# Ledger of designs, part 142: peptides against a protein of PDB entry 4N78

Target 1, 186 residues: chain A of PDB entry 4N78
Amino acid sequence: HFQVICRLLGYQGIAVVMEELLKVVKSLLQGTILQYVKTLMEVMPKICRLPRHEYGSPGILEFFHHQLKDIVEYAELKTVCFQNLREVGNAILFCLLIEQSLSLEEVCDLLHAAPFQNILPRVHVKEGERLDAKMKRLESKYAPLHLVPLIERLGTPQQIAIAREGDLLTKERLCCGLSMFEVILT
Target 2, 155 residues: chain B of PDB entry 4N78
Amino acid sequence: MAELQMLLEEEIPGGRRALFDSYTNLERVADYCENNYIQSADKQRALEETKAYTTQSLASVAYLINTLANNVLQMLDIQASQLRRMESSINHISQTVDIHKEKVARREIGILTTNKNTSRTHKIIAPANLERPVRYIRKPIDYTILDDIGHGVKW

## One batch from the design tools (peptide; made by RFdiffusion4, then SolubleMPNN)

Design b2_p18_1_s1 (from b2_p18_1, 10 letters changed)
Fold by OpenDDE base, seed 4:
Structure b2_p18_1_s1 (fold): chain B 186 residues (1-186), chain C 155 residues (1-155), chain A 18 residues (1-18)
Amino acid sequence: as target 1 above (186 residues)
Amino acid sequence: as target 2 above (155 residues)
Amino acid sequence: DAYKTKHLPMFEEGMKER
């Protein structure tokens, strides 16, 4: 589903969706969540010491239940605050999954374009074969597929310009060095 | 453009008129041949004349049809060439616009990006002094110590 | 590996606007 969304939206659509999600997250964090956090801080026990281990696990649990009783019984916390936190979490997950899906799509595009852009995979050299000879052979094999040089030789000036721009657009992808998710986390 | 205009405005309409006129003329020739055959004392001669006129008329019509057809084909070829040129121009513009839109989109999404922090493989400098692994003697947690705590059912 | 550390000027222009 996320792959389809990425394909449908493209860079422009993804940018718009991400911007709107960031606004929503910011609004939730600075609004309702902040208010609930402030309220929770007010009702939190000022002094909560770790009970003696001698009370055992059940006694310790009861102690904490008693200390946090006001928080646990706060009905609005369960209904509204947790819902808002879920929304924030879902938004973050959505952004992560979109970025991952986009990265996969970009990698696939790069891999498909590689033979046409003189990007050769690193070949595993078997013992006894010269790496240089294999690379030259590969270069020779894929040389006829180099699109930009081919168009530069046979195409019109307009076609050459478009081919060069298309080549740049194909090569430059977010997955090559940029992250959106890191921006969302800050 | 001048050739196409000449075909559309002069040659094709002219050819159509000529073909229409030929139809009218053929009717006159047919009437003439019929009357000539009826009135002629030499029926054989009249028949030969009719054959000659018929052949000539058919040849003339065939020529007119062929000429008109060729002119129409030429017109269509010119129009097809013009359409191809127009299509090429539109495609070029479309591609240019798409490239521009893509550049704008990339700029916009770029606002939402940051450089990936390449995790510098911190060379885990093994501390020179291997702190002797304090043998964590896992003392088995004796859970029996909990047996006396609480109202649990003594088995 | 060939794609890991390339400058992306088309995207970086947007980054500078931030």
Scores: peptide ipSAE 0.328, ipTM 0.811, DockQ to the pose 0.619
Fold by OpenDDE base, seed 5:
Structure b2_p18_1_s1 (fold): chain B 186 residues (1-186), chain C 155 residues (1-155), chain A 18 residues (1-18)
Amino acid sequence: as target 1 above (186 residues)
Amino acid sequence: as target 2 above (155 residues)
Amino acid sequence: DAYKTKHLPMFEEGMKER
C-alpha cells in the first residue's frame, strides 16, 4: 500500500502529506496532549516514596495504585489522551513507512538507470580473473547504452538539454543522503 | 508556408477548375467528332481523327488528374510535416514543464529533509584477546529465596 | 560507493529555506 501511495503521490504529494501530518502532530502535542500532561502533573503525588519491600509485590502494587488512583481513574485519559497518542504514533509510523517505501522506489530507479548512466556494479571476481579486465568488458558492453552521450551525439539541442536534466533528476534521490524521518523526530 | 498556401489557394482549386473545364471541352470534342463522322464522306478518316482526338483528350484528362493528385499528396505531406513539428514542440514544452514541476516538488520535499547522520558505526574492534568463553556455569537458580514469599500450601 | 553521500542540491535548496 505504501509503495502504491508513493508512486501515486510522488515527491509533491508526499511533501504535502508529510507537512500536514506534522501540523497535526504538532497540534496534538502542543494542544490536547500538553493539557493532559499538565493536568496529570498536577494530580501526581508530590511525595511518592518506595514502599518497604516487606509489603511484598501485591502490597507495593496496591500502594502505587492508591497513589495513582486519581490518574488511573481519569476517564478522559483513557479515551481522549490515549487516542491522541495513538494518532501521533500512527502519524510517525506512516511517515516512517512512506520514507522507507520511497527509498525503495528510489533505489530501484537508480538501479534501473545505472546501466544507462555509466554506473557499473562491482563485479565479483573469481579466482584468477582480473577485476580490471572484467570491468573493461562490462564498460564496453554497456557503452552503447549511455543515454546522455548518445543523445549528445544524435539529438537536437533541446533533446540534449532535456536528457541532461533528466539524468540529473535520475541521479539525485533522497535515499542518497537525506532523511525525512529524522526531521519528524525532531 | 508559402508553398502550402499556393497549393491550397491556387494549385488545387485551379486543377479542379481545369478538370471541370476539360469536361466541357470533351463534350465539345465529342460533338465535333460525331458531326464530323456524319458529314464526312471518308468515314475511315473521320474515325481516325476521332481516335486521335479521343487519345488526346484522355491524355489531357489523365495529365490533369495526375497533376491534381500530386498536388494533393504534396499538400498532405506538408501538413503532416507541420503536425509533426507541432507535436515535437508540444512535447518539448510538456517535458520542460514536467521537469520544472519535479524540481519544485524536490525543493518542497527537501524542506522536510535533513542529512542522514551516518552514525559512524564504531568498528567494534573485536578485542584481540578472544576472551575464552567463560563456561556458562548454569548456577542453579536457588528458588529457595522465593520460599519465604510464597504461601506454599503446606499439604 | 556510487551511493556515497552525494550532495543533493535540488533538495538542499529546500533545506536552506527552514
Scores: peptide ipSAE 0.329, ipTM 0.816, DockQ to the pose 0.599; fails the geometry check
Fold by OpenDDE base, seed 3:
Structure b2_p18_1_s1 (fold): chain B 186 residues (1-186), chain C 155 residues (1-155), chain A 18 residues (1-18)
Amino acid sequence: as target 1 above (186 residues)
Amino acid sequence: as target 2 above (155 residues)
Amino acid sequence: DAYKTKHLPMFEEGMKER
């Protein structure tokens, strides 16, 4: 599903969606969540001493439950805050999954374009075979597929310009060095 | 352009008119030949004359048809060439626009990106008050107390 | 990874607008 979304929206559509999600997240964080957190901080006991170990685990738990009773009761009354937190979480996950899907698509595009751009994979050389000879054979095999040189030889000036631009667009991808998710986390 | 215009406005219409006129003339020739054959005492001569006129008429029509056909073919070739050129131009413009749109889109999404190598220096703001390390005396949790609670394996 | 350290000027232009 995310792959389809990435293909449908493209870079522009993804950017718009991400920006809107960030606005929503910001609104949720600065609004209801912030108010909730402030209120909880006010109700939080200022002095919570560790109970004596002599009370055992159940006694310690009861102690903390008692100390936090007001907070727990308040949290139960403010169930809307948990929903907002869920929405924020979903938005973050959505952004992550979109970026991952986009990266996969970009990698696939790069791999598919590689033979046409004179990008050859490193061939595993078996023991005894000359790497250079294999690479030369591969280069020779794929040489006719090099699109930009082919168009430069046979195409019009306009076609050459378009081919060069297309080649550049194909080579430059976000997955090569950029991350959106890091921006979202900040 | 001048050649196409000449074909469309002069040569092809002219050829069509010529064929129409030829049809009318052929009818007249046929009538003449029929009448001549009926009235002539020398039927052999009349037949030869008819043959000659028929051959001439057919040759003339064939020539007119061939000329018109060639002109139409030439017209179509010119038009096809023009359409191909137009298509090529439109395609080039379309591709240029698409490339431009893609560049704009990349700038837009770029606003939402950062370099992956940025060290997550989360400045852990160390809380200013170093809570005195409460010497947590780890009392070993005796888990045997839980042996009687729940579906634990009664050994 | 042959792709890790490439400058992406088309995207970086957008980064500067922040």
Scores: peptide ipSAE 0.321, ipTM 0.811, DockQ to the pose 0.507
Fold by OpenDDE base, seed 2:
Structure b2_p18_1_s1 (fold): chain B 186 residues (1-186), chain C 155 residues (1-155), chain A 18 residues (1-18)
Amino acid sequence: as target 1 above (186 residues)
Amino acid sequence: as target 2 above (155 residues)
Amino acid sequence: DAYKTKHLPMFEEGMKER
């Protein structure tokens, strides 16, 4: 599903969706969640010492239940605050999954374009074969597929300009050095 | 452009009219040849004249058809060339617009990006002093300490 | 390793606008 969304929205659509999600997350964090956190801090026991181990697990549990009674009884915490936190979590996960899906799409595009852009994969040379000879053979095999040099030889000035721009657009992808998720976490 | 206009407005219509007129003329020639053959005392001469007129008429029609066909082919070739030029122009504009849109989109999404922190593979400098694994001496847990705790059966 | 941190000027222009 996320792959389809990435394909349909493209860079522009993804940018718009992520910007709106960030606004929503910011609004939730600075508004409702912050208010609940402040309220929780007010009702939180100032001093909560670890009970003696001698009380056993049930006694320790009862102790903490008593200390946190006001928090547990705060009904709006479960219904509103936790829901908002889930929404924030879902938004973060959504952004992560979108970025991952976009990265996969970009990698696929780069791989598909590589033969046409004189980007050769590093071929593992089996023991005994000269790396240089194999690379030269690969270069010769794919040389006719180099699109920009081909158009520079056969194309009009306008076609050459478009081909160069297209080549640049194909090479420059987010996955090559940029991250959106790191911005979201900030 | 002037050549195409001339073909469309003058040459092709003119050729069609000429061909139509030729049809009418062929009918007249046929009637003449028939009457001449019936009325002539010299049937052989009349037949030779008919043969000559038939040959001339066929040659003239063939010429008119060929001329018209060539003009139509020329017209179609000019139109095809114009369409190809138009297609090329449209494609160029379309590609230019697409490139521009893509650049704008990339700037927009770029606002939401940061440089990937190349995790400096911090060489885990193995701390020089490998803290000697403190030999975990399992002290046997004396469970007898719990014998006095609970409502269990006092033996 | 082949796709090392390439300079991406088209995206970086957007980063500067932040």
Scores: peptide ipSAE 0.325, ipTM 0.814, DockQ to the pose 0.619

Design b2_p18_1_s2 (from b2_p18_1, 9 letters changed)
Fold by OpenDDE base, seed 3:
Structure b2_p18_1_s2 (fold): chain B 186 residues (1-186), chain C 155 residues (1-155), chain A 18 residues (1-18)
Amino acid sequence: as target 1 above (186 residues)
Amino acid sequence: as target 2 above (155 residues)
Amino acid sequence: DAYFTRHLPVFEEGMKER
């Protein structure tokens, strides 16, 4: 599903969606969540000592339940605060999954374009074969497929300009060095 | 452009008119030949004349049709060439616009990105001292300590 | 390594606008 979304939205659509999600997350964090956190801090016991182990697990649980009674009984915490936190979490996960899916699509595009852009895969050299010779052979094999040089030789100035721009856009992908998710965490 | 205009406005219409006139003329020739054959005392001569006129008329029509057909073909070739040029121009503009849109989109998404901190993969310098695989002596975790905790069935 | 070019100028133009 995320792959399809990435294909359909493209860079523009993804940008818009992420911007809106960031706004929502910011609003939730700075608004409702912050208010609940402040309230929780006020009702949190100032002194909570670890009960003695002699009380056993049930006694310790009861102790903490009693200390946190006001928090547990705070109905709005479960209904509103946790829901908002879930929404934030979902938004973050959505962004992560979109970025991952986009990266996969970008890598595929790069791989498909590679032969036309003089980007050669590292060939595994079997023992005894010279890497240089294999690479030269590979370069020679794909040389006729180099699109930009071909258009530069045969095309009009306008076509050459378009080809260069297209080549640049093909080569430059987010997966090559940029992360959206890191910005979201920030 | 001038050639196309001549073909469309003069040559092709002219050829069509000529062909139409030829039809009318053929009818006249046919009438003449028929009358000549009926009125002529020398029917053999009249027949030979008819054959000659028929051959001439057919040749003329064939010429007119061929000329017209060639002109139409030429017209179509010129038009096809013009369309190809126009298509090329439109494609160029379209591509330019698409590239621009793509750049804008990339700038927009770029605002939402940061450089991947390539975590310096600290070369985990394998500590030179191969820590002897401390034989993980699996001390069996005695889970019986948990037997008193929860609704579990006391085995 | 060839694909991991550190500089993506088209995207980076947007980054400069933060």
Scores: peptide ipSAE 0.302, ipTM 0.814, DockQ to the pose 0.664
Fold by OpenDDE base, seed 1:
Structure b2_p18_1_s2 (fold): chain B 186 residues (1-186), chain C 155 residues (1-155), chain A 18 residues (1-18)
Amino acid sequence: as target 1 above (186 residues)
Amino acid sequence: as target 2 above (155 residues)
Amino acid sequence: DAYFTRHLPVFEEGMKER
């Protein structure tokens, strides 16, 4: 599903969705969640000492239940605050999955374009074969597929310009060095 | 453009008119030949004259048709070439727009990105000495150690 | 390795606007 979304939206659509999600997350964090956190901090016991171990596990649990009774019984916390936290969590997960899906699509695009852009995969050379000779053979085999040089030789100036720009855009992908998710976590 | 215009406005219409006039002339020639044959005492001579006029008329019509056909073909070729050029221009514009849109989109999404912190993954230098896989001897967890901790019912 | 160290000028232009 996320792959389809990435294909459908493209960079522009993804950017818009991500921006809106960030706004929503910010609104949730700075609004409702912050208010609940402040309220919780106010009702939090100022002094919560560890009861003596002599009370045993049940006694200790009862002690903490008593100390935190007001917090635990805060119904709005469960219904509203946790829901908002779920929404934030879902938004984060959505962003992560979108980025991952986008990265996969970008890698696929790069791989598909590679033969046309003089990008050769590292061939595992078996022991004894000269790496250089194999690479040269590969280069020679794929040389006719190099689109930009071909267009530069045969195309009009306008076609050459478009080909170069297209080549650049094909080579440049987010997965090559950029992360959206890191920005979201910040 | 000038050539196409000349073909459309002058040559082809002119050729069509010439062909039409030729039709009218052929009718006149036919009438003349018929009358000449009827009135002539020398029927053989009249027939030869008719053959000559017929040949000339057919040659003329053939020439007119050929000329007109060639002009029409030339017109179509020019138009086809123009359409191809227009298509090329449209494609160029379309590609330019697409590239521009893509650049804009990339800038927009770029705002939402940061450089991947290449955490220098410290090359986990494989310790030279492969520590013998410490055979995880599953020591049975002796739960009896916990027997003294808590109010366990002394069975 | 060749893909990971590439400058992405088109995307980076957007980063500078931040």
Scores: peptide ipSAE 0.307, ipTM 0.816, DockQ to the pose 0.606
Fold by OpenDDE base, seed 4:
Structure b2_p18_1_s2 (fold): chain B 186 residues (1-186), chain C 155 residues (1-155), chain A 18 residues (1-18)
Amino acid sequence: as target 1 above (186 residues)
Amino acid sequence: as target 2 above (155 residues)
Amino acid sequence: DAYFTRHLPVFEEGMKER
């Protein structure tokens, strides 16, 4: 589903969705969540010492249940605050999954374009073969597929300009060095 | 452009008019030949004259049709060439617009990005000793080692 | 490796606007 969303929205659509999600997250964090956190801080026990281990696990659990009783019984915390936290979590996950899906699409595009852009994979060298000779052979094999040089030789000035720009846009992908998710986490 | 205009406004309409006039003329020739044959004492001569006029008329019509057809074909070729040029121009504009839109979109999403902290790939210092790739000898997992573990049926 | 070391000028133009 995320892959389809990425394909349908493109860079512009993804940017718009991400910006709106960031606004929503910011609004939730600075609004409702902040208010609940402040309220929780007010009802938190001022002094909470670790009970003695002699009380055993059940006794320790009962102690903490008693200390946190006011928080656990706060009905609005369960319904509203946790829902808002789920929304924030879902938004973060959505952003992560979109970026991952976009990266996969970009990698696929790069791989498909590579033979046409003189981007050659590192070839496994068998024992006794020279890497340089094998790479030269590979370069020669794919040389006829180099799109920009081909158009530069045979095309009109306008076609050459479009080909160069297209080549640049094909090579430039976010996955090559940029992250959106890191911005979301800051 | 001037050639296409001449074909559309002068040559093709003129050819159509000529063909129409030829129809009228053919009717007159037919009437003449019929009357000449009826009135002539020498029927053989009248027949030969009719054959001559018929041949001439057919040749004339054939010429007019051929000329008109060629002019129409020429017109279509010119129009096809113009359409191809127009298509090429539209395609170039479309591609330019698409490239521009893509650049704008990339700038917009770029606002939401930061440089990936390339973790310094620890130079995997290739250990100086090329440890011979220990041929991963797929030792078949001997599952019999597990036969003594658990309450399984000893066969 | 060749892909990851490339400058992305079109995207970077947007980054500068922040």
Scores: peptide ipSAE 0.306, ipTM 0.815, DockQ to the pose 0.600
Fold by OpenDDE base, seed 2:
Parts: C-alpha cells; structure tokens; sequence
Structure b2_p18_1_s2 (fold): chain B 186 residues (1-186), chain C 155 residues (1-155), chain A 18 residues (1-18)
C-alpha cells in the first residue's frame, strides 16, 4: 500500500501529506497532550519511594496502584490522551513507512538508470581474473547505452540541455543523502 | 510555406483539371479516328494515323498522371516535415515543463529533509581497561531460609 | 558507496528555505 501511495503522490504529493501530518502532530503535542501531561504532573505523587521488597510482588503492585490511583481513575486519560498518543504514533509510523517505500522506489529508479548513466556495479572477480580487465569489458559493453554522451554527439543544443538536466534529476534521489524522518523526530 | 500553398491551390487543382480535360479530348480523338477510318479510301493510312494519335494520347495522359502524382507526393513530404517539426517543438515544451515541475516538487520535499548523518562509525575505542568479567558465581538459593516465614506447615 | 556522498543541489535548495 505504501509503495502505491508513493507512486501516486510523487515528491510533491508526499511533501504535502508530510507537511500536513507534521502540523497535526504539532497541534496534538502542543495542545491536548501538553495539557494532559501538565495535569498528570499535578496529580503525581511528589514523593514515591520504592516499597520494601518484603511486601512481595502483590504488595508492591498494590502500593503503586494506590499511589497512582488518581491517574488510573482519570477516565479521559484512556479515551482522549492515549488516543492522541496513538495518533501521533501512527503519524510517525506512517512517515517512516512512506520514507522507506520512497527509498525503495528511488533505489529501483537508480538501478534502472545506472546502465544509461555510466554507473557500473563493482563486479565480483573470480580467482585469476583481473578486476581492471573485467571492468573495462563491462564499460565497453554498456558504452553505447550512455544517453548523455550519445545526445551530446547527435542531438541539438536544446536536446543536450534537456538530456543533461534529465540526467541530473535522475541521479539525484533523496535516498542518496537526505532523510525526512530525521526532520520529523526533531 | 509558399511552396505548399502553390501545390495546394494551383498545381494539384490545375493537374486535376488538366487530367479531366484530357479525358474529354481523348473522346474527341477517338471519334475523329473512327470517322476517319470509315470515310477514308486508304484504310491502312487511317489505321496508322489512329495508332499515332493513340500513342500520343497515352503519352500525354501518362505525363499528366506522373506530374500530378509527383506534386501530391511533394505536398505530402512537406506536410510530413511540418508535422515532425511541430511534434519536436511540442515535445521540447513538454519536457521543459516536466523538468520544471520536478524541480519544484523536489524543492518542496527538500524542505522536509535533512542530511543523513553518516554515522561516523565511531571506532569503538576498546576501553583500555577491559573490565575483568566479574565471574557470576551462582550461589545456590537456600530455600530453607523461607521455612520460618509465613503459615507454612512446620514439618 | 558512490551514491551516498552526492550533493543533491535541487533538494538542498529547499533545505535553505527552512
């Protein structure tokens, strides 16, 4: 599903969705969640000491239940605050999954374009083969597919300009050095 | 442009009219040859004249057809060339617009991105002093210590 | 990897606007 969303929205659509999600998350964090956190801080016991281990697990549990009774009985915490936290969590997960899906699409695009852009993979050299000779053979094999040099040789000035710009845009992908998720976490 | 206009407005219509007129003329020639053959005392001469007129007429028609065909072909070639130029222009504009849109989209999403911190693989500097693994000696838990605690059955 | 050290000028233009 996320792959389909990435394909349908493209860079522009993803940007719009991410911006709106960030606004929603910001609104939730600075509004409702902050208010609940402040309220929770007010009702939190000022002094909560660890009970003696001698009371056993049931006694310790009862102790903490008693100390946190006001928090546990706060009905709106479960219905509103936790829901908002879930929404924030879902938004974060959504952003992560979108970025991952986009990265996969970008990698695929880069791989598909690589033979046409003189980007060759490092070839595994078997014992007894020279890496340089193998790479040279590979370069020679794909040399006719290099689009920009081909257009520079045969194309009009306008076609050359477009080909260069297209080549640049094809090479530049977010996965090469940029992260959206890191921005979301700040 | 001027050549195409001449072909469309003058040469091709003119060629079509000439071909039509040729049809009318051929009919007149045929009538003449028939009458000449019937009225002539020298039928052999009349036949030779008919052969000559037939050859001339066929040559004339062939010339008219060839001229018209060449003009039509020339017209089509000019039109094909114009269409190719238009297609090239449209493609260029389309590509330019697409590139521009892509750049705008990339700038927009770029606002939401930061540089991937290449986690410098901090060389895990092995702490100089390897803390000696404290040998966890499992002391057996003596459960008899619990015998005096609670309502357990005193054996 | 040759791909990870590339400058992305088109995207970076957007980063400067932040």
Amino acid sequence: as target 1 above (186 residues)
Amino acid sequence: as target 2 above (155 residues)
Amino acid sequence: DAYFTRHLPVFEEGMKER
Scores: peptide ipSAE 0.302, ipTM 0.817, DockQ to the pose 0.614

